Peptides against a protein of PDB entry 4IGA. Designs and how they scored, part 7

Target 1, 116 residues: chain A of PDB entry 4IGA
Amino acid sequence: KRVLIVDDAAFMRMMLKDIITKAGYEVAGEATNGREAVEKYKELKPDIVTMDITMPEMNGIDAIKEIMKIDPNAKIIVCSAMGQQAMVIEAIKAGAKDFIVKPFQPSRVVEALNKV

## One batch from the design tools (peptide; made by RFdiffusion4, then SolubleMPNN)

Design b1_p9_3_s1 (from b1_p9_3, 5 letters changed)
Fold by OpenDDE base, seed 5:
Structure b1_p9_3_s1 (fold): chain B 116 residues (1-116), chain A 9 residues (1-9)
Amino acid sequence: as target 1 above (116 residues)
Amino acid sequence: SVEDFVRYA
């Protein structure tokens, strides 16, 4: 399966890329903000998306909503430091399949990838 | 767990 990694932090994208590839998945591409995420989703048609929330241009919640308009069956895993209940609920309502709070264990990401 | 989400937001 191919994964689109969305996060404005280069370090985080590198970390996720390492986890994803070591778990046997392919990285379809990367996006640094919500607008890029939507564009890349259309272009790459990934199987799974890891989505940050706090990003410039367009935040992760809005990106999830836009992607869900494009593909109601999109498999989006949120990965964010914004783990408060309100944000988790908002992400799930937007269409996210899972929510991983930062900092996280690599195994948590792998489990999410395997279950969505 | 909801506490699993915390790093670069």
Scores: peptide ipSAE 0.034, ipTM 0.635, DockQ to the pose 0.165; fails the geometry check
Fold by OpenDDE base, seed 4:
Structure b1_p9_3_s1 (fold): chain B 116 residues (1-116), chain A 9 residues (1-9)
Amino acid sequence: as target 1 above (116 residues)
Amino acid sequence: SVEDFVRYA
């Protein structure tokens, strides 16, 4: 399966790429904000998306909503420091399949990839 | 539930 990694932090994208590839998944591409995420989703049609929330240009919640318009069957895993209840509820309402709170262990990401 | 959905490090 192919994964689109969305995060404005280069370090986080690098970390996720390492986890994803070591787990046997393929990295379809990367995006640094919500607008790029939507564009890359259209272009690459990945199987799974890892989505940050706090990003410039377009935040992760709005990106989830836009991707769900493109593909109602999109598999989106949120990965964010914004783990408060209100944000989790918003992500669920937008269509997220899982929510990983930063900081995280690699095994948690692998678990999400395998179950989404 | 929210707890079922969210996991920390």
Scores: peptide ipSAE 0.032, ipTM 0.635, DockQ to the pose 0.830
Fold by OpenDDE base, seed 3:
Structure b1_p9_3_s1 (fold): chain B 116 residues (1-116), chain A 9 residues (1-9)
Amino acid sequence: as target 1 above (116 residues)
Amino acid sequence: SVEDFVRYA
């Protein structure tokens, strides 16, 4: 399966790329903000998306909503430091399939990838 | 549920 990695932090994208690749998944591409994420989703049609929330241009919640308009069956895993209950509920309402709170362990990401 | 959805490291 191919994964689109969305995060404004280069270090985080690098970390996720390492985890995803070592787990046997392919990295379809990367995006640095929500607008770019929507564009890349259209272009790459990935199987899974890892989505940060706090990003410039367009936040992750809005990106999820836009991607769900394009593909109601999109598989989106949120990866965010904003693990408040209210934010989790908002992500679920937007269409996210899982929510991983930062900081996280690689095994948690792999678990999410395998389950969505 | 929220607990089922969210996990911390």
Scores: peptide ipSAE 0.034, ipTM 0.640, DockQ to the pose 0.812
Fold by OpenDDE base, seed 1:
Structure b1_p9_3_s1 (fold): chain B 116 residues (1-116), chain A 9 residues (1-9)
Amino acid sequence: as target 1 above (116 residues)
Amino acid sequence: SVEDFVRYA
């Protein structure tokens, strides 16, 4: 399966890329904000998206909503430092399939990838 | 539940 990695932090994208690749998944591409995420989803049609929340231009919640308009079957895993209940509820309402709180262990990401 | 959805690791 192919994964689109969305995070404004280059380090986080690098970390996720390593985890995703070592787990046997392919990295379809990367995006650094919500607008790029929507554009890349249209372009790449990935199987899975890892989605940061706090990003410039467009935040992750709005990006999830827009991607779900494109593909109601999109498999989106949120990866965010903002793990409070309100944000989790918003992510679920937007259509996210899982929510990983930063900092995380690689095994948690792999678990999410395998479950969606 | 929210607790099941969110995990720290």
Scores: peptide ipSAE 0.035, ipTM 0.644, DockQ to the pose 0.790

Design b1_p9_3_s2 (from b1_p9_3, 5 letters changed)
Fold by OpenDDE base, seed 2:
Structure b1_p9_3_s2 (fold): chain B 116 residues (1-116), chain A 9 residues (1-9)
Amino acid sequence: as target 1 above (116 residues)
Amino acid sequence: SVDDYVRYA
């Protein structure tokens, strides 16, 4: 399966790429904000998306909503430091399949990838 | 390198 990695932090994208590839998944591409995420989703047609929340241009919640409009079957895993209950609820309401709170263990990401 | 946990930037 191919994964689109969305995070405004290059360091985080690099770390997620390492985890994803070592778990046997392919990285479809990267996006640095929500607007790019929507554009890359259309372009790359990934199987799974890892989505940050706090990003410039467009935040992760809005990006989830836009992706769900174009593909109601999208498999989106949120990965964010914004782990408050209210934010988790908003992400799930928007269409996310899982929510991983930063900081996280690599095994948590792998489990999420395997279950969506 | 592989870490026991991944931190946010």
Scores: peptide ipSAE 0.043, ipTM 0.692, DockQ to the pose 0.053
Fold by OpenDDE base, seed 1:
Structure b1_p9_3_s2 (fold): chain B 116 residues (1-116), chain A 9 residues (1-9)
Amino acid sequence: as target 1 above (116 residues)
Amino acid sequence: SVDDYVRYA
């Protein structure tokens, strides 16, 4: 399966890329904000998206909503430091399949990838 | 590394 990695932090994208590839998945591409995420989703049609929340231009919640308009079957895993209950509920309501709180262990990401 | 607990906000 191909994964689109969305995070404004280059370090986090690098880490996720490493986790994703070592777990046997392919990285379809990367995006650094919500607008890029939507554009890349249209272009690449990835199987899975890892989505940060706090990003410039467009936040992750809005990006989830826009991607769900494009593909109601999108498989989006949120990866965010914004792990408060309200944000988790908001992300799930927007269409996310899972929510991983930063900081996280690599195994948590792999678990999410395998289950969506 | 990927084997470590990742912490970044």
Scores: peptide ipSAE 0.039, ipTM 0.683, DockQ to the pose 0.056
Fold by OpenDDE base, seed 4:
Structure b1_p9_3_s2 (fold): chain B 116 residues (1-116), chain A 9 residues (1-9)
Amino acid sequence: as target 1 above (116 residues)
Amino acid sequence: SVDDYVRYA
């Protein structure tokens, strides 16, 4: 399966890429903000998306909503430091399949990838 | 490593 990694932090994208690759998944591409995420989703049609929330241009919640308009069956895993209950509920309501709070263990990401 | 703990800035 191919994964699109979305996060404005280069180091986080790098870490996720390592985790995803070691878990046997393929990295379809990367995006640094919500607008790029939507564009890359259309272009790459990945199987799974890891989505940050706090990003410039377009936040992760709005990106989830836009991607869901494109593909109602999109498999989106949120990965964010914004782990408060209200945000988790908002992300799930928008269409996310899982919510991983930063900081996290790599095994948590692998678990999400395997179950989404 | 899967046994590590990923940190954020």
Scores: peptide ipSAE 0.038, ipTM 0.670, DockQ to the pose 0.060
Fold by OpenDDE base, seed 3:
Structure b1_p9_3_s2 (fold): chain B 116 residues (1-116), chain A 9 residues (1-9)
Amino acid sequence: as target 1 above (116 residues)
Amino acid sequence: SVDDYVRYA
């Protein structure tokens, strides 16, 4: 399966890329904001998306909503430091399949990838 | 290279 990694932090994208690759998945591409995420989703048609929330240009919640308009069956895993209940509910309402709170362990990401 | 446990915004 191919994964689109969305996060404005280069270090986080690198970390997720390492985890995803070691878990046997392929990295379809990267996006640094919500607008890029939507564009890359259209272009790459990834199987899974890891989605940050706090990003410039377009936040992760809005990106989820736009991607869901394109593909109602999109498999989106949120990965964010904003793990408060209200944000989790908002992400799920928008269409996310899982929510990983930062800081996280690699095993948590792998579990999410395997279950969506 | 990459830490196995990170917190980031």
Scores: peptide ipSAE 0.044, ipTM 0.707, DockQ to the pose 0.050

Design b1_p9_3_s4 (from b1_p9_3, 6 letters changed)
Fold by OpenDDE base, seed 1:
Structure b1_p9_3_s4 (fold): chain B 116 residues (1-116), chain A 9 residues (1-9)
Amino acid sequence: as target 1 above (116 residues)
Amino acid sequence: SVDDFVRYA
């Protein structure tokens, strides 16, 4: 399966890329903000998306909503430091399949990838 | 590395 990695932090994208590839998944591409994520989703049609929340231009919640309009079957895993209950609820309501709180263990990401 | 994690908003 191919994964689109969305995060404004280069180090986080690198970390996720390492985890994703070592787990046997392919990286479809990367995006650095929500607007770019939506565009990349249209272009790449990835199987899974890892989505940060706090990003410039467009936040992750809005990006989830837009991607769900494009593909109601999108498999989006949120990966964010903003793990408050309210944010988790908002992400799930938007269409996210899982929510991983930063900092995370690699096994948690792999678990999410395998289950969505 | 993947073993080195930092929390960023």
Scores: peptide ipSAE 0.029, ipTM 0.641, DockQ to the pose 0.053
Fold by OpenDDE base, seed 4:
Structure b1_p9_3_s4 (fold): chain B 116 residues (1-116), chain A 9 residues (1-9)
Amino acid sequence: as target 1 above (116 residues)
Amino acid sequence: SVDDFVRYA
């Protein structure tokens, strides 16, 4: 399966890329903000998306909503430091399949990839 | 397989 990695932090994208690759998944591409994420989703049609929340241009919640308009069956895993209950609920309502709070263990990401 | 590590943004 192919994964689109969305995060404004280069080091986080690098870390997720390492985890995803070592787990046997393929990296479809990367995006640095929500607007870019929507564009890349249309272009790449990935199987799974890892989505940060706090990003410039467009935040992750809005990106989830836009991607769900494009593909109601999108498999989106949120990866964010914004692990407050209200944010988790909002992400799930928007269509996210899982929510991983930063900092996280690689096994948590792999678990999410395998279950969505 | 992935090594167990924790990093913070």
Scores: peptide ipSAE 0.028, ipTM 0.628, DockQ to the pose 0.057
Fold by OpenDDE base, seed 3:
Structure b1_p9_3_s4 (fold): chain B 116 residues (1-116), chain A 9 residues (1-9)
Amino acid sequence: as target 1 above (116 residues)
Amino acid sequence: SVDDFVRYA
């Protein structure tokens, strides 16, 4: 399966890429904000998306909503430091399949990838 | 080396 990694932090994208590839998944591409995420989703048609929330231009919640308009069957895993209950509920309401709170253990990401 | 203990929103 191919994964689109969305995060404005290069370090975080690198970390996720390492975890994803070591788990046997392929990285379809990367995006640095929500607008780019939507564009890359259309272009790459990934199987799974890892989605940050706090990003410039367009935040992760809005990106989830836009991607769900394109593909109601999109498999989106949120990965964010904003793990407040209200934010988790908002992300799930928008269409996310899972929510990983930063900081995270690699096993948590692998678990999410395997279950969506 | 990737540090998996970093928090970033």
Scores: peptide ipSAE 0.032, ipTM 0.660, DockQ to the pose 0.050
Fold by OpenDDE base, seed 5:
Structure b1_p9_3_s4 (fold): chain B 116 residues (1-116), chain A 9 residues (1-9)
Amino acid sequence: as target 1 above (116 residues)
Amino acid sequence: SVDDFVRYA
C-alpha cells in the first residue's frame, strides 16, 4: 500500500518515511501543508495518509475535510502534537480513522497503518 | 530536548 506523508516539518516527514518503508509500505509522496496535501491526494491517490494538524496555508483538519470530499473512503491517520480531547474529536468528526499523539513510538504508527 | 523537537516537528 502507498502512503502520503503530510507534515510541515522535514524531520517528521523523514521519520515517518523511515517507519513506513521499514514496515513494508511504499511512500507515495510528501506534502508540507494542507493545501499541498489535498493536491497530492488528487494526484497520487494514495491508499493511506498520515496527517499533521498544525501546518501553514491549510491545517490538517481542513485538509482531512477536503480529502474526504474527494474520497469519502480515504484512510487518514492523524499524527499531531495536539492530542487534547477537543482536537481528537474534531479530527475524528472530520473523517480521520486514527489519531496518534506526538511524540510517538514507531510501533504505534505501524499498528495504525495495518488497521485502517 | 528530543521530545520537544519531535513534538513540534
Scores: peptide ipSAE 0.030, ipTM 0.646, DockQ to the pose 0.054

Design b1_p9_4_s1 (from b1_p9_4, 3 letters changed)
Fold by OpenDDE base, seed 5:
Structure b1_p9_4_s1 (fold): chain B 116 residues (1-116), chain A 9 residues (1-9)
Amino acid sequence: as target 1 above (116 residues)
Amino acid sequence: LDDVYTPAV
């Protein structure tokens, strides 16, 4: 399966790319903000998306909503330091399948990838 | 797989 990695932090994208690749998945591409995420989703049609929340231009919640308009069957895993209950609920209501709080272990990401 | 945590910001 192919994964689109969305995060404004280059370090985090690098980390996720390493985890995803070592787990046997393919990285479809990367996006650095929510607008780019929506654009890349249309272009790449990935199987799975890892989505940060706090990003410039467009935040992750809005990106989830826009992607769900494009593909109601999108498989989106949120990866964010904003693990507040309200934010988790908002992400799930927007259409996310899972929410991983930063900092995380690689196994948590792999678990999420395998379950969606 | 490695089990290192992501660094604190």
Scores: peptide ipSAE 0.033, ipTM 0.663, DockQ to the pose 0.089
Fold by OpenDDE base, seed 1:
Structure b1_p9_4_s1 (fold): chain B 116 residues (1-116), chain A 9 residues (1-9)
Amino acid sequence: as target 1 above (116 residues)
Amino acid sequence: LDDVYTPAV
């Protein structure tokens, strides 16, 4: 399966890329904000998206909503430090399949990838 | 922006 990695932090994208590839998945591409995420989703048609929340230009919640308009079957895993109840509820309401709180263990990401 | 960094594996 091919994964689109969305995070404004280059370090986090690098970390996720390492986890994803070592787990046997392919990295379809990367996006640094929600607007780019929507554009890349249209372009690459990835199987899975890892989605940060707090990003410039467009936040992850809005990006999830826009991607779900494009593909109601999108498989989006949120990966964010914003693990408060309200944010988790909002992400799931928007269409996310899972919510991983930063900081995380690599195994948690792999579990999410395998489950969605 | 206000996300917490996770240590590298």
Scores: peptide ipSAE 0.039, ipTM 0.695, DockQ to the pose 0.070
Fold by OpenDDE base, seed 3:
Structure b1_p9_4_s1 (fold): chain B 116 residues (1-116), chain A 9 residues (1-9)
Amino acid sequence: as target 1 above (116 residues)
Amino acid sequence: LDDVYTPAV
């Protein structure tokens, strides 16, 4: 399966790319903000999206909503330091399938990838 | 297998 990695931090994208590829998944591409995420989703039609929340231009919640308009069956996993219950609920309400709180272990990401 | 740990950033 192909994964679109969305995070404004290059370090985080690099880390997720390493985890994702070592788990046997393919990286479809990267996006650095929510607007790019929506554009890349249209272009690449990835199987899974890892989505940061706090990003410039467009945040992750809005990106989830826009992607869900494009593909109601989109499989989006949130990866964010904003692990407050309210944010988790908001992300799920927007359409996310899972929410991973930073910092996280590679196994947590792999488990999320495997179940969506 | 590398043991990568993700910080809260």
Scores: peptide ipSAE 0.035, ipTM 0.676, DockQ to the pose 0.111
Fold by OpenDDE base, seed 4:
Structure b1_p9_4_s1 (fold): chain B 116 residues (1-116), chain A 9 residues (1-9)
Amino acid sequence: as target 1 above (116 residues)
Amino acid sequence: LDDVYTPAV
């Protein structure tokens, strides 16, 4: 399966890329904000998306909503430090399949990838 | 903007 990694932090994208590839998944591409995420989703049609929340241009919640318009069956895993209950609920309502709170263990990401 | 360091196991 191919994964689109969305995060404004290069370090986090690199970390996720390492985890994802070592777990046997392919990285379809990367996006640095919600607008890029939507564009890349249309272009790459990835199987899974890892989505940060707090990003410039367009936040992760709005990106989830836009991607769901493109593909109602999109498999989006949120990965964010914004792990408050309200934010988790909002992400799930928007269409996310899982929510990983930063900081996380690599196994948590792999678990999410395998579950969606 | 909400990125927090995540240690590798």
Scores: peptide ipSAE 0.041, ipTM 0.697, DockQ to the pose 0.073

Design b1_p9_4_s2 (from b1_p9_4, 3 letters changed)
Fold by OpenDDE base, seed 5:
Structure b1_p9_4_s2 (fold): chain B 116 residues (1-116), chain A 9 residues (1-9)
Amino acid sequence: as target 1 above (116 residues)
Amino acid sequence: LDDVYYPAV
């Protein structure tokens, strides 16, 4: 399965890439903001998306909403430090399948990948 | 705010 990694932090993208590849998944591509995420989703049609929330240009919530318009069956896993109840609810309402709070253990990401 | 592994502003 192919994963689109969305995060404005290069370090986080590297970390997720390592986790994803070691878990046997393929990295379809990367995006550094919500606008790029939407564009890359259209282009790459990944099986799974890891989505940051706090990003320039377009935040992760809006990106989720736009991706869900493109593909109502999109499998989006949020990865964010913004783990407040309100944000989690908002992400799930937007269409996310899971919400991983930063900092996280690699196993948490792998479990999410395997179950979405 | 959550750009990196730790929260960042």
Scores: peptide ipSAE 0.048, ipTM 0.720, DockQ to the pose 0.068
Fold by OpenDDE base, seed 3:
Structure b1_p9_4_s2 (fold): chain B 116 residues (1-116), chain A 9 residues (1-9)
Amino acid sequence: as target 1 above (116 residues)
Amino acid sequence: LDDVYYPAV
């Protein structure tokens, strides 16, 4: 399966890329904000998306909503430091399948990838 | 931004 990694932080994208590839998944591409995420989703048609929340231009919640308009069957895993209950609920309502709170263990990401 | 990750020591 191919994964689109969305995060404004280069370090986080590298970390996720390492985890994703070691788990046997392929990285379809990367995006640094929500607008890029939507564009890359259209272009790459990834199987899974890892989605940050706090990003410039367009935040992760809005990106989820836009991607769900494009593909109601999109598999989106949120990865964010914003792990408050309200944010988790909002992400799920927008269409996310899972929510991983930063900082996280690699096994948590692998578990999410395998379950969506 | 608030979502920036800093690795542990």
Scores: peptide ipSAE 0.046, ipTM 0.703, DockQ to the pose 0.066
Fold by OpenDDE base, seed 1:
Structure b1_p9_4_s2 (fold): chain B 116 residues (1-116), chain A 9 residues (1-9)
Amino acid sequence: as target 1 above (116 residues)
Amino acid sequence: LDDVYYPAV
């Protein structure tokens, strides 16, 4: 399966790419903000998206909503430090399948990838 | 905006 990695932090994208690749998944591409995420989703049609929340231009919640308009079957895993109850609920309401709080263990990401 | 460095943002 192919994964689109969305995060404004280069370090986090690098970390996720390592985890995703080592787990046997392919990295479809990367996006650095929510607008890019929507554009890349249209272009790449990835199987899974890892989505940060706090990003410039467009935040992850809005990106989730836009991607869900494109593909109601999109498999989006949120990866964010903003693990407050309200944010988790909002992400799930928007269409996310899982919410991983930063910092996280690589195994948590792999579990999410395998289950969405 | 980088929640990796600023989780409380």
Scores: peptide ipSAE 0.041, ipTM 0.697, DockQ to the pose 0.063
Fold by OpenDDE base, seed 4:
Structure b1_p9_4_s2 (fold): chain B 116 residues (1-116), chain A 9 residues (1-9)
Amino acid sequence: as target 1 above (116 residues)
Amino acid sequence: LDDVYYPAV
């Protein structure tokens, strides 16, 4: 399966890319903000999206909503330091399948990839 | 902007 990685931090994208590839998944591409995420989703048609929340241009919640308009069957895993209950609920309501709180262990990401 | 990650020590 192919994964689109969305995060404004280059380090985090690199970290996720390493985890994803070592787990046997393919990286479809990367996006650095919510607007890019929506554009890349249309372009690449990934199987899974890892989605940061706090990003410039467009935040992850809005990006989830826009992607769900494009593809109601999108498989989106949130990866964010914003692990407050309110944010988790909001992300799930927007359509996310899972929410991983930063910092995380690689196994948590792999578990999410395997289950969505 | 919320990307603070440090490996476990």
Scores: peptide ipSAE 0.043, ipTM 0.696, DockQ to the pose 0.072

Design b1_p9_4_s3 (from b1_p9_4, 4 letters changed)
Fold by OpenDDE base, seed 4:
Structure b1_p9_4_s3 (fold): chain B 116 residues (1-116), chain A 9 residues (1-9)
Amino acid sequence: as target 1 above (116 residues)
Amino acid sequence: LDDVVYPAV
């Protein structure tokens, strides 16, 4: 399966890329904000998306909503430090399949990838 | 903007 990694932080994208590839998944591409995420989703049609929340241009919640318009069956895993109950609920309502709170263990990401 | 830094090793 191919994964689109969305995060404004290069370090986080690198970390996720390492985890994803070592787990046997392929990185379809990367996006640095929600607008890029939507564009890349259309272009790459990845199987899974890892989505940050707090990003410039367009936040992760709005990106989830836009991607769901493109593909109602999109498999989006949120990965954010914004792990408050309200935010988790909002992400799930928007269409996310899982929510990983930063900081996280690599096994948590792999678990999410395998479950969606 | 909500990213954290992870320690190496």
Scores: peptide ipSAE 0.048, ipTM 0.685, DockQ to the pose 0.063
Fold by OpenDDE base, seed 5:
Structure b1_p9_4_s3 (fold): chain B 116 residues (1-116), chain A 9 residues (1-9)
Amino acid sequence: as target 1 above (116 residues)
Amino acid sequence: LDDVVYPAV
């Protein structure tokens, strides 16, 4: 399966890329904000998306909503430091399948990838 | 509020 990695932090994208690749998945591409995420989703048609929340241009919640309009069957895993209950609920209501709180262990990401 | 870069130093 191919994964689109969305995060404004280059370090985090690198970390996720390493985890995703070592777990046997393919990285479809990367996006650095929500607008780019929506654009890349249309272009790459990935199987899975890892989605940050706090990003410039367009935040992760809005990106989830836009992607779900494009593909109601999108498989989106949120990965964010904003693990407050309200944010988790908002992400799930927007259409996310899972929510991983930063900092995380690689096994947590692999679990999420395998379950969606 | 911003996302945290892991790991902490």
Scores: peptide ipSAE 0.055, ipTM 0.691, DockQ to the pose 0.071
Fold by OpenDDE base, seed 2:
Structure b1_p9_4_s3 (fold): chain B 116 residues (1-116), chain A 9 residues (1-9)
Amino acid sequence: as target 1 above (116 residues)
Amino acid sequence: LDDVVYPAV
């Protein structure tokens, strides 16, 4: 399966790319904000998306909503430091399949990828 | 921007 990595932090994208590839998945591409995420989703048609929340231009919640309009079956895994209950609920309501709180263990990401 | 422990908070 191919994964689109969305995060404004270069370090985080690098970390996720390493975890994803070592787990046997392909990285379809990367996006640094929600607007890019929507554009890349249309372009790359990835199987899975890892989505950050707090980003410039467009936040992750809005990006999830836009992607869900494009593909109601999109498999989006949120990966964010904003792990408070209210944010988790908001992400799930928007269409996310899972929510990983930063900082995370690599195994948590792999589990999410395998289950969505 | 939300990465408290990592770059780009």
Scores: peptide ipSAE 0.064, ipTM 0.726, DockQ to the pose 0.063; fails the geometry check
Fold by OpenDDE base, seed 1:
Structure b1_p9_4_s3 (fold): chain B 116 residues (1-116), chain A 9 residues (1-9)
Amino acid sequence: as target 1 above (116 residues)
Amino acid sequence: LDDVVYPAV
């Protein structure tokens, strides 16, 4: 399966790329904000998206909503430090399949990838 | 931006 990695932090994108590739998945591409995420989803048609929340230009919640308009079957895993109840509820309401709180163990990401 | 400062957390 091919994964689109969305995070404004280069460090986090690199970390996720390492986890994803070592787990046997392919990285379809990367996006640094929600607007780019929507554009890349249209372009690359990835199987899975890892989605940060707090990003410039367009946040992850809005990006999830836009991607779900494009593909109601999109498989989006949120990966964010914003693990408060309200944010988790909002992400799931928007269409996310899972929510991983930062900081995380690599196994947690792999588990989410395999489950989605 | 909590996600941006993640490495420092």
Scores: peptide ipSAE 0.054, ipTM 0.688, DockQ to the pose 0.067

